Peptides against a protein of PDB entry 7Z53. Designs and how they scored, part 68

Target 1, 150 residues: chain A of PDB entry 7Z53
Amino acid sequence: PRIKNQADCIPFFRSCPACPGSNITIRNQINALTSFVDASMVYGSEEPLARNLRNMSNQLGLLAVNQRFQDNGRALLPFDNLHDDPCLLTNRSARIPCFLAGDTRSSEMPELTSMHTLLLREHNRLATELKSLNPRWDGERLYQEARKIV

## One batch from the design tools (peptide; made by RFdiffusion4, then SolubleMPNN)

Design b2_p18_8_s3 (from b2_p18_8, 11 letters changed)
Fold by OpenDDE base, seed 5:
Structure b2_p18_8_s3 (fold): chain B 150 residues (1-150), chain A 18 residues (1-18)
Amino acid sequence: as target 1 above (150 residues)
Amino acid sequence: KTLELLLERRSQIPPNPY
């Protein structure tokens, strides 16, 4: 992987954890990322979480984006609402909470955060394109079709 | 552009760059 992290090991959806650092093999890292790219980390594997990750304010089939910050106009992951937010506790002066994603560990590993962000943007891009191609599709259809393409 | 073209483009996505 191009981006390497020195953080702790993170278990992934499948039985294979990802362990950033010198002790992890390239195959393990790739496999972990491949498992991640099944999109469950982006969309959520459970319906309640999946709904929380969606922009439900319109019928555009979009995923929710950060309402406070953008990256030069590009979307960032929305913030989570954790009772004991470890991100806030780590640096109290920064006051930046953990990101909300299909995996709660998204803020623990910058590589995951980046990938989630990219896939978020890609989904929203696809949904936008699909809306242009199919103006009569509702938000659910757009969301599902974009999800299939991602 | 069509949905089919988008799907075709998906199939052309390169493998994991990491």
Scores: peptide ipSAE 0.027, ipTM 0.508, DockQ to the pose 0.015; fails the geometry check
Fold by OpenDDE base, seed 4:
Structure b2_p18_8_s3 (fold): chain B 150 residues (1-150), chain A 18 residues (1-18)
Amino acid sequence: as target 1 above (150 residues)
Amino acid sequence: KTLELLLERRSQIPPNPY
């Protein structure tokens, strides 16, 4: 799968290999991130996607979480609903669909999946805390304020 | 927000249990 929106791309650069004169057959490449991971990727760059990533069933300002699986009670990314789900096609035995996230690569890169998961949890934690502190805030306010903090 | 900013802000808020 390709990210259609380039705004969702995280650029990576590899350094030139050092040519050690020694028989070191292992090319040590230094992977460098050109920028920090933007937590905003969790929220989606497009409004329709952003809405789909939210839990709209209540006024808690939460991001949607997986409805089938949890990590010892902790939230996981929700599954997407794709007609030809590349994750299902890649490993037919696993039968695990792609995750729905702001970055379409979330299911392709375990590190990205983890980051999205962590930030999902953090957002929901913050939103929950903000709700406790500000019980009159509606879901939109909670969502936006939590998003600002993340 | 960037990861760096998030980490900085996390130091100012209650611990994250996750």
Scores: peptide ipSAE 0.008, ipTM 0.396, DockQ to the pose 0.019
Fold by OpenDDE base, seed 2:
Order: C-alpha cells, then structure tokens, then sequence
Structure b2_p18_8_s3 (fold): chain B 150 residues (1-150), chain A 18 residues (1-18)
C-alpha cells in the first residue's frame, strides 16, 4: 500500500459508477451530494442532517452557527459531534473539531469551508430580512423561503 | 456558477404581500 499509516488518512468513499449518455468513455460516479444550485452542501441532502443544521431555539428560520467562535463578529459553521473526529486527530495541538455542514467535506477542503461559511451567513441574512418584511412568518416559512433564494 | 454569481442572486429578497 502506498500509505502505510492509516491514521494519517482522511476517509473518502467512492460512489457507484454512472454512465449518462451514449458516448461516454469516462467512468462517472453518482453524486451523493446535491448540486451547488440547490445549496445542499449547506442545507444537507437528508432531513435528519438538515434539522441538525438549523437553529431550533427560535422561530427565526436560521441555520445553526458556531457557539464558541466568531470571525470578527461574523458567524462560523457549527462543530460536528464525531466520535473519532479526524480534525482533532490530524492536529492534536489545535484542538478544533470538524465543522458540521451539509457536505461532510466541509472541514476537509478549505474551499468548501469558506463557501459554506459565506452561504451560512447569507442564509441567515436573508432569513433576518425576510422576517422584517414578513413578521408573521414562522421559523419554518422563513427557513424555507430563505433556502429557496439561496 | 461562481460564488459571486450565487451571492448576487441570493441578495434578492422578495416580500410576501400576504
């Protein structure tokens, strides 16, 4: 094996192959993540995950934010609750857990972390403005409408 | 789509008249 120390590895899984079209010479894979168009990387593709990504403490339709850290007053992604947190294991001194997002790769790829953070902030901004425009909307309506705009 | 285009689209907030 090329890498002998498995503790140095971040686990990735290969999806099943898919061949869309008649003249496809390259093996494609079924995408387990929703498209960037629907922002499923932020909201989650499954309902249980989607609920965990929401702030359920109020009726403001917000996504959950980090409770320990902020970026100069701006929101950060919440931490996940992983038993064997690879983010903690890869850098013992930093002691920073993996982020919770719709895409499990959010902490593995800095590009995704940044984008997810921005879209998290945008959703919460939209939900806040929608609440101002529509004060009678409940949290579910605010969340869904903001999600549609994002 | 680029992040900039996504953010531009998402900056639109339509009010509900009802």
Amino acid sequence: as target 1 above (150 residues)
Amino acid sequence: KTLELLLERRSQIPPNPY
Scores: peptide ipSAE 0.023, ipTM 0.422, DockQ to the pose 0.016; fails the geometry check
Fold by OpenDDE base, seed 3:
Structure b2_p18_8_s3 (fold): chain B 150 residues (1-150), chain A 18 residues (1-18)
Amino acid sequence: as target 1 above (150 residues)
Amino acid sequence: KTLELLLERRSQIPPNPY
């Protein structure tokens, strides 16, 4: 092999092309979105974290939202309760804690924070609609069904 | 639930406004 130090190798795979029938030289990628979007970063991969990310004050199957701030009336991620919160230490004048999410990087990467926020809103929207369609469902059923749809 | 049931459920929900 060309690379002798295989211990430091990182495997990288290239997607197969989709060739159009016309003489167009543009290489299109085969859509790999057949897989379910892994939303574990939103819901948490562990049960204790998953429970902390939920709104347990009612039977609506909602994820917890920020109780202090909103974005033009729309929900934001809830704040975490960290000892020695690095977000508070970074800018002491702002006094904004780190966000609580399934991925700890949610407060470190603005792009990830945005994605988490959108999926939070989508889950709560779906749970709300499912409640209207199925009024007798409890919070656990609503949460699980919304999670499966996201 | 099966994928078909999930898709049916999703189709009953209004489109994503986001």
Scores: peptide ipSAE 0.017, ipTM 0.506, DockQ to the pose 0.017

Design b2_p18_8_s4 (from b2_p18_8, 10 letters changed)
Fold by OpenDDE base, seed 2:
Structure b2_p18_8_s4 (fold): chain B 150 residues (1-150), chain A 18 residues (1-18)
Amino acid sequence: as target 1 above (150 residues)
Amino acid sequence: ATLALALQRRSQVPPNPY
């Protein structure tokens, strides 16, 4: 069956297949993420994305936060700036764009959105604590040290 | 206090270059 109204669909991109040497029965995918353990879903696996996820307006080593909304005073993920934003297309009346995170699925799966939000808050908390303990550290060092702790 | 101590110990380690 062909869905005719493509505007109401969330676009999914299928990864390229990988051929493992030992198991030919399961089609593996190329993983663009580094790992869950290193919190690549929060920080990004690519340097350009990683930079876009950071608050570069100061030297506090913080991740960027939503500029429009908060959760009872707590941070939310920043919005992305997509040409054809699938989140806006899903519900035109809501007018809520997709979130920007290290994992592009952050807006697709509420579970990921929640985890990314929590880890965003935790990173920023850690960076703030590290700044208080090490006032001379610049934003890069604060960011990297907080990233290691998360 | 425990977190502060942990963070202090961490502050003595150079940032991960990776």
Scores: peptide ipSAE 0.017, ipTM 0.424, DockQ to the pose 0.012
Fold by OpenDDE base, seed 3:
Structure b2_p18_8_s4 (fold): chain B 150 residues (1-150), chain A 18 residues (1-18)
Amino acid sequence: as target 1 above (150 residues)
Amino acid sequence: ATLALALQRRSQVPPNPY
């Protein structure tokens, strides 16, 4: 390799091109988001995390919400339970821990926090509607069906 | 996903993808 100091290099991978039509001069990327939006950022990609993100206190198929704070009566993301919480360490006066989400970056970028909050609310809304339409469904079915709609 | 599908009673629970 021409560059001897690999410690200063950031690996960069180029996505595969998409060929939608004959007259497109701009190389488009394959939109991985158009496939099954695995909202893994909201629900978690690992089963233990996914369980921790759910409200297990009832059979309503809901995601867990913050138990300390609300936004004008609307739900916020639950707090994580980290031993060395970086959010608490960065601002000791605020005493606000990091949010728990499917993506660990949820507390790093306010944009992600907002998006995750909206999707949390949408999931819980959908689960509530599904319960109304299907009163005999248990919490697992409500959760899975709402997840597929999100 | 379409709201229309949400309004339909689904007979099968999709398998847990995890």
Scores: peptide ipSAE 0.020, ipTM 0.446, DockQ to the pose 0.016; fails the geometry check
Fold by OpenDDE base, seed 4:
Structure b2_p18_8_s4 (fold): chain B 150 residues (1-150), chain A 18 residues (1-18)
Amino acid sequence: as target 1 above (150 residues)
Amino acid sequence: ATLALALQRRSQVPPNPY
């Protein structure tokens, strides 16, 4: 390796490549998840964040939703609780905090906000359906199974 | 129900309430 002192290294691991079925020169990573969609931006990659993104008030396996606003009865992303909220600073008159999502950029681009919102709704829909199909499942099971499907 | 059953019924459920 170029760097001899491993203490100076940040341990990044590269995902295994997917086997190309043909003369595809583009390297794709293998998807180890059951879903074709990498929804890590919705769920967060770190456990503390992942917990904050969940609705922990019940055993329904739901993601947290906005408590102040809805879109015609549909869920919106929850607000974050930032001491120095850049979204509040951007438009002081609107007083809309930044959204909380698995991706910290969720409030920076409308496309990301929309995607996160859609996947939030889909997760909660799936969790609700899974609860109907499996009434004995607890919130953790519902959350994890819905996460795998998304 | 199995995951497979859940997936099969996905298209048959009422519109997304969320």
Scores: peptide ipSAE 0.015, ipTM 0.299, DockQ to the pose 0.015
Fold by OpenDDE base, seed 5:
Structure b2_p18_8_s4 (fold): chain B 150 residues (1-150), chain A 18 residues (1-18)
Amino acid sequence: as target 1 above (150 residues)
Amino acid sequence: ATLALALQRRSQVPPNPY
């Protein structure tokens, strides 16, 4: 990254440009999909929210997932439990609540919804693999280690 | 870092029931 110390930076990422040595200068992008992503908005920036986003029913270090729906067997974001759920009010017939995520905008912006969903899946995948590799780790350790990798 | 790379290099993402 251009900024070396990003401890106090806003979580945002942009891929780097690349130029070929041709007569026509074309700006290409380096694939940065495997680069570090600050997933603070996936985990929640505050501890109370972070705890609510976790699956606390076991010691697997997982994030909570939707209990009603899946995407072809893949996890979706959990629903929030709001008394006056604006998502329910927006479309009465659909009866789909707002998603619970580290970012309150997750239900408002499909792009964020998708990204949070992917990172949720990745975290849980990593936690599962870490459990396999380290069977003695408790849920807290698994969660923290998976969070570090994401 | 090593573990992260090892996990990321997998060609197939395993099912995630959780």
Scores: peptide ipSAE 0.019, ipTM 0.402, DockQ to the pose 0.020

## One batch from the design tools (peptide; made by RFdiffusion4, then SolubleMPNN)

Design b2_p19_1_s1 (from b2_p19_1, 7 letters changed)
Fold by OpenDDE base, seed 4:
Structure b2_p19_1_s1 (fold): chain B 150 residues (1-150), chain A 19 residues (1-19)
Amino acid sequence: as target 1 above (150 residues)
Amino acid sequence: AEAEREALEREATALALQP
């Protein structure tokens, strides 16, 4: 539930207060984050980037996920394809390229990477749920509706 | 967004409870 009395809370996000004793769920936190960041960091602000961030191999409305690595079976951000990838140059032994996200700075700050990853997972979860509820929706509809909810 | 999510969850629950 939304906290009605903002006076009892400490402002933390644009529209989200931190209230002592409040039962803020993980889901509520994610929603607060998306309101704070307008989710453009996840979906991209430009159509060419937005297309690159999507899984276009099916009609499930999913964002693209890493094809090489997973986190205990959970999705990670896809890698970008940069000619001179600074992430590869930073640690040549690791050979891990920069992540692809709506914000090009996602790989520069682990905190941002984590948030992007969480929102990626949430989008894909929502898209999957929407597909289950609306089997006739195509990938574009699923993507857009999930994006609106995130 | 939150309201829509909650609505979807309620709908999903209803579907799951259908015989």
Scores: peptide ipSAE 0.024, ipTM 0.498, DockQ to the pose 0.029; fails the geometry check
Fold by OpenDDE base, seed 1:
Structure b2_p19_1_s1 (fold): chain B 150 residues (1-150), chain A 19 residues (1-19)
Amino acid sequence: as target 1 above (150 residues)
Amino acid sequence: AEAEREALEREATALALQP
């Protein structure tokens, strides 16, 4: 829900609530989260990969989501499109391709897959809210601002 | 501009973190 009273402090993970009068504290807390969560695992460390991880079909600044499957209506990581997909090769019965993520290990460890999925959802949630708060921002601005918060 | 940006970031973060 939107904060109607900005005089109140806002809670953050792993830290004390950030008060509106302390912008530096807020930024530090956000940066601390980003440092704890290597954002490169979600967004990619290389620009070509980063672009492939984005939803470029609109100006909403969203990360790409799986187009074949959802988790009870919630987003999943997109599939990669490898010619020789190792995930398909290692488990012939499952017939599930590798997921596309910033960290190529995302499909090797279920824990990473889950974490990437959560952060994907978080980014898209942030981008959605930023769009609501500032409707004139384009997709690049929304993407970058959401990325800074994650 | 910076103050406005910070306000937007705070609001977005709060919304994301709150149930």
Scores: peptide ipSAE 0.015, ipTM 0.537, DockQ to the pose 0.028
Fold by OpenDDE base, seed 5:
Structure b2_p19_1_s1 (fold): chain B 150 residues (1-150), chain A 19 residues (1-19)
Amino acid sequence: as target 1 above (150 residues)
Amino acid sequence: AEAEREALEREATALALQP
């Protein structure tokens, strides 16, 4: 897609920037990204991993989020619990563990971290919206319906 | 796609409104 006056647009990788003054929104940008991304990178390809990536403390169908840090009030990926955490080994002073995601490379590549973070936020946004629309849906239904949209 | 999302949301709304 061609965007008029890219100066007021937010740049994204893999596709055109999101422009508030155009029909191309952040939502459309995220949808475009999902067309090039295996959802297994976000949700996990195996059931044990998929369960670890979910918030199982409630029936809201949410993905798990970082419990220590937020990005200006917005969600970040949860930390993994690796015995030999390479992220901790690379910088002993930072003491920041690797992120937990469907792709083990998420912590090593900032591009993947950013993309997975956006998709995490989008899933949780969708699950929240679906809960509002369908108050009787349980966490499994909300999770699956949100996953279908992402 | 956004169109698919909107369709799914409409369906979800319709299901929620069913007695």
Scores: peptide ipSAE 0.018, ipTM 0.511, DockQ to the pose 0.029
Fold by OpenDDE base, seed 3:
Structure b2_p19_1_s1 (fold): chain B 150 residues (1-150), chain A 19 residues (1-19)
Amino acid sequence: as target 1 above (150 residues)
Amino acid sequence: AEAEREALEREATALALQP
């Protein structure tokens, strides 16, 4: 569904299509919201984790996505590979492992998981568009530039 | 870069305004 009414836009993303690009006040508000969302929660604060959160199969600068499930064709967070997965231990009937995110607590709070999922999708969207605009950029550059925009 | 971000935002806006 295409957003025809700017009032329907939730300004959680810097690339919100309903936000006029010239409005500094809206940008500042969005930046404030993104500052509240510590990017380290999405990208990881430690380099080993950050690498595990990236798609290393190509030079597109993408974050890794779930390889088993999608949400109506849209990306979900990848699963973690914990030997003693607390998510599996808590609800054995569900058999759903913890999601891998920059914050290990992501699976404890559905709201946090949802936010990470949205930011994952936005990052990958941005990286894709940046590749189109800058075809000579490698995966590292695409990843870093997309990260800066998120 | 700021210019690239603005270009992306313009593109996103154009897509959103399409019926």
Scores: peptide ipSAE 0.017, ipTM 0.484, DockQ to the pose 0.027

Design b2_p19_1_s2 (from b2_p19_1, 7 letters changed)
Fold by OpenDDE base, seed 3:
Structure b2_p19_1_s2 (fold): chain B 150 residues (1-150), chain A 19 residues (1-19)
Amino acid sequence: as target 1 above (150 residues)
Amino acid sequence: SMEEEERLIREATALALQP
């Protein structure tokens, strides 16, 4: 689709990778998705936060996942460790702290939390696949390559 | 599907975040 209102346009540039079977439709769909999803919301825009969002216990290039809960066997976002956690204060009976994500708003909007969760799962899936294809890659390489693909 | 998973996560999260 073409934007007709060029007065409100913000310049955006993206690399053009090779597409399987020269299917431009698939690439267009991926571009639309990645243009809508700011990956910095998932990975963090600052290095200290980005490190805290990673699983550093192994060399698999994974993002950290929740250690207490899963969604029918699938990963959830890790919990943050906030002093005076507002999520704990909101519902004391639930005792669920705020999620740790690249965007602090993740625990404020359920839609954002769901998106972060899906992208977390996708990153870890990609990292796992990349590890199988490239067994000699270390955790840093796996993390960075998966991040570029998401 | 991803859409169904998103819906389920959204609903679960909404229940957890709402006072």
Scores: peptide ipSAE 0.023, ipTM 0.577, DockQ to the pose 0.044
Fold by OpenDDE base, seed 4:
Structure b2_p19_1_s2 (fold): chain B 150 residues (1-150), chain A 19 residues (1-19)
Amino acid sequence: as target 1 above (150 residues)
Amino acid sequence: SMEEEERLIREATALALQP
């Protein structure tokens, strides 16, 4: 049945098939992960969240990083500050709170967490490089320019 | 590589999120 009212439709996206050869016997899905890297997942779609995701202690245009843990010197996502942290409740022994990211689901899916972490690192790398190249840029400009590149 | 880092982070996170 054709849905006449588009308002009743739930938008969904489908990955495109890839055919490795002329003989279309195997249909592979194209990894659209890179194409669907919406920066909103990293930076937040809402301004209050976006601000919370930034390191506002300096003018380096950096995203906030975890203050308790690092990965061999590399940045991890900052922890959120939730009263009833579901991540703490999920694994009481681990005692790892939910990560703060642009997508609230980042802590629910390790794949998202990893991606957000990598993009966090990339942003901060870019911002650092941009600062080196443009010493007069303030934190806002560095942040925005790095965001555009990511 | 970025892929290796992603794997490591994913694994670490998965362990942390396990009930």
Scores: peptide ipSAE 0.021, ipTM 0.515, DockQ to the pose 0.043; fails the geometry check
Fold by OpenDDE base, seed 5:
Structure b2_p19_1_s2 (fold): chain B 150 residues (1-150), chain A 19 residues (1-19)
Amino acid sequence: as target 1 above (150 residues)
Amino acid sequence: SMEEEERLIREATALALQP
């Protein structure tokens, strides 16, 4: 469906045009698949990034969500804080920065954005359910257990 | 026992999260 309200549109950034048959494209796809398998695109492959992707304001084991926008009440990826944000440069009037995710391509490919968003929601759903079932678990336990399931 | 209770909680968790 066509988004009628352009003000609600989030711009995406592409660093390069799609090069069909290029080794770069193939490798990027493989990397994306690998990241999907290990969920590193969602959780981050390095501890500093992983911490930045978590909601540290409570002990619920949740991943951070966007604080400005929601999808009809559902969570969206948080925004990154890049010095030279290419997403902001793409549409200066919209002033929508790039998403923060375990994969930097989250704002370059809508497909990845969607996948990351879904997995974010799933993690938070699982963490919430685990909290309900295990009220004594702290945020770290909830986060890790939910991560294992995803 | 506490261990049994934890086991039951884990089992309940697994059941609740099954697709």
Scores: peptide ipSAE 0.014, ipTM 0.376, DockQ to the pose 0.040
Fold by OpenDDE base, seed 2:
Formats: structure tokens, sequence, C-alpha cells
Structure b2_p19_1_s2 (fold): chain B 150 residues (1-150), chain A 19 residues (1-19)
């Protein structure tokens, strides 16, 4: 699960845990912000990740959403499928995996999680609107056009 | 507002992560 307070740290398998007060966390946050303009933190900068972030079950150009949880009917980020999920190690009782986003650090800070979620919703909103305006556009076109607007 | 939505997301996520 994501860090809830400044005292929380996420243990990583075969690596040092990430803590909000660490230089690593600050650097990661800065890196996420630098990618804000191109929204690569949401869509992924690598093609395999980008594909995993998409809803490929239809031609609506949507990003994938969480299948277990919603926020009052609104979308949340999908869970990642990590072999060694650091979020599961933080709270073994909760058994909540890390969120999947364009930035692998999305679950480390609530602000990033929220921002990614908001942009996920915005993308899906835009894609839906674009579909309404352009019914003949396929999923790829919808996805790309929505991505350009975000 | 975006701020309210962000707050709701945080709250919902926090609740989901609770045992």
Amino acid sequence: as target 1 above (150 residues)
Amino acid sequence: SMEEEERLIREATALALQP
C-alpha cells in the first residue's frame, strides 16, 4: 500500500526502503513532476508499460481501471502485478498491491497516487467525449487524441 | 474541485488499505 504518513517506509526486495524524508523520495517526486507536461507519468514512457496501462478489452481508447475498488463509483488506478510487490510487504494484513501507473512510484506518495488517478479519470473522460464526437474513431485514435489533450 | 476529488481519492484509498 501507499505511504500514509511521513514515518512510513516502503520496503523493497533486495533494495533499500523508500521513505518520504529520504533524498531518493524527493528525487523521485521531482522526476515525476518533470514528466508532468508530457503526462508520461500517467501513460508510461515505455511501450510495454503503456500497453499494460490501457484497457485493451474494447475500442474506446480508455486507460485500465481498478477492478476491485472504486471511489464512489469513480475510477481508481489498477493494481500492478509485481512478483515482489513492495506494497504488500508494508501491510501484509491489507494485502493491497501497488498501483499500476506510468510512474512506478505512484504508490509511494499519496499525492502521486491522487494525481495519477485524476489524470486517469480525465483521460477516460476525454476519450469518452471524443468517442461521442467521433464515433468512427477506433480505440487507438481515441487513446492518442485524448493523450494529446491531457 | 480537483482538491476535493484528490481528498476523496486519498480517503478512499486509505480505507481500502485498512485491514
Scores: peptide ipSAE 0.022, ipTM 0.544, DockQ to the pose 0.046

Design b2_p19_1_s3 (from b2_p19_1, 7 letters changed)
Fold by OpenDDE base, seed 2:
Structure b2_p19_1_s3 (fold): chain B 150 residues (1-150), chain A 19 residues (1-19)
Amino acid sequence: as target 1 above (150 residues)
Amino acid sequence: MEAEREELERQATALALQP
């Protein structure tokens, strides 16, 4: 192997190949993410992940937020719970875990981290306003309606 | 159902336009 010390590597895995309809010599991969239109980067593409991204402690339809850190009183993405957390492995001094988001790359690219954080804040804003407008809505309704707007 | 949807869409639009 070209890299002898794998402890300093971010573990990336290659997905299965996709067969393009055209005679493209480039090996395409199956997209594990849904379209940008459904904001799956924020909400997750799978139900278990989607549930983990939600604040299930109340009926406010909110996404989960970081419990340790805030950005000047504003919400940050929650931390993930990974056994071999690549964020902890890459920067042992900072000791900051990877963020939990619908896109697993949310901690790999600062641009995605920022975007996901903004969309998290927007969802929670929308859910809060929807609750104000519709006091009788439950957390599921608030979450789904806020998700449709984002 | 349709009336509720229309009201929801109105509310959603109002929220989206908030600064």
Scores: peptide ipSAE 0.000, ipTM 0.280, DockQ to the pose 0.037
Fold by OpenDDE base, seed 3:
Structure b2_p19_1_s3 (fold): chain B 150 residues (1-150), chain A 19 residues (1-19)
Amino acid sequence: as target 1 above (150 residues)
Amino acid sequence: MEAEREELERQATALALQP
C-alpha cells in the first residue's frame, strides 16, 4: 500500500450491486430503503421501526407522540429509547433524549425535526378525519390510508 | 372495488385541498 500509516485510514466500503434480471451493463446499488414517495423518513423503511413509530394502544391508526412535552397543545415527536443516546450524551443536564422518527437524522438538524413533526401532525390529522368519515375502519386501514395520502 | 377506490380518491383529494 502507498499509505504506511493505516491507523489514520478511514474505512470506506462500496455498497453491494443489485443483480439485474436483464442484460443491464450498468452497475446499480441495492436499495436498502423504500421508495422516496412513501415518506419513509416519517414511517421508517423497516417493519420493526415502523411498528415503534405507531400508537398501538388504540385502533385509530395514529403515529406515536411525545408523552412528556407538547407545543401549545400540539403533538411533538416521541423520544427514542437508545442505550447510548447521543442527545443524552451531548447534554447530560437537559436529560432530553433523541427523537424517534423514520429517519435516524431527525435529531441532528432542527429543520428535520420540524419537518418530521409537521408530517406526524398531518398523518394524525388525516387518520382522525378518515376515522370520522369511515367509523368501521380498523387502525391498520386508517394508518395505511393516511400514509398513502401523506 | 373500483367504486370504492374512486370514492377514496375523491375523499383523499378533498382532504388534500382543505387549507
Scores: peptide ipSAE 0.000, ipTM 0.217, DockQ to the pose 0.034
Fold by OpenDDE base, seed 4:
Structure b2_p19_1_s3 (fold): chain B 150 residues (1-150), chain A 19 residues (1-19)
Amino acid sequence: as target 1 above (150 residues)
Amino acid sequence: MEAEREELERQATALALQP
């Protein structure tokens, strides 16, 4: 039966095909979310998420870091604030929330968590160095220039 | 190099934790 109530429908849009100039028989999709290489796994693909991933308390252009835990003084990924946090549900004893990252899967695999943590550290390092080199740069410029380097 | 990197990471972390 065709669902008549649009409120019961999940909007699903099929990605447009990329038009390769060559006789490629494989249908590739156009990426409409982000640039080809923009570290969207770190920065998010949507502005609200990207803002939540930033430290907005200062003009240093830094990503948000964990407020509860550090690795020998090194930054860790911030925790997410999920209503039904799957990380809290899966390990009730540890009481460790899922990590907030540009990729929601950042907490599914330790390898992803590690890579996101590394890139977060690198961004914050770069932003700090860029601030030292360019004291007059604001937080937005620092963030964007660090993001371009990453 | 490694110690300097670690110090920079600590500094970046400390700056990121500033209110």
Scores: peptide ipSAE 0.000, ipTM 0.335, DockQ to the pose 0.846
Fold by OpenDDE base, seed 1:
Structure b2_p19_1_s3 (fold): chain B 150 residues (1-150), chain A 19 residues (1-19)
Amino acid sequence: as target 1 above (150 residues)
Amino acid sequence: MEAEREELERQATALALQP
């Protein structure tokens, strides 16, 4: 398990309230995700995050992968680069940062981590196959077409 | 730079094709 000490608190922030009107009897929250079925959990809901999730070093339309660790040669989620990384703060001995994903909760639950890892692998597989089929496509087109299929 | 790019592309492709 990533968290070995149950006595330690996990740093977690509550979402800001959304105030759509003057007569709010029920506290709504600002949605940090899109309302669309667009796989924003994988690709991000904001353009800066979406760019950080991409491998921009080439024109293959790939998502970024972990550069430090692999699962028997298979891609893992990249690490985030947070100043106050909750994962580093929770387990200082492991020195394992939080994963970077479209959903910020990707490091909180292993089920989400696993799902995002699988979808990342599938995107990259699709983008690679699309490149093979369409050698003239640029990285943006490959990324968008793979994203549409996912 | 070109050789590093080709190697990165090869690695990215290899990682993408792994089931």
Scores: peptide ipSAE 0.000, ipTM 0.266, DockQ to the pose 0.097

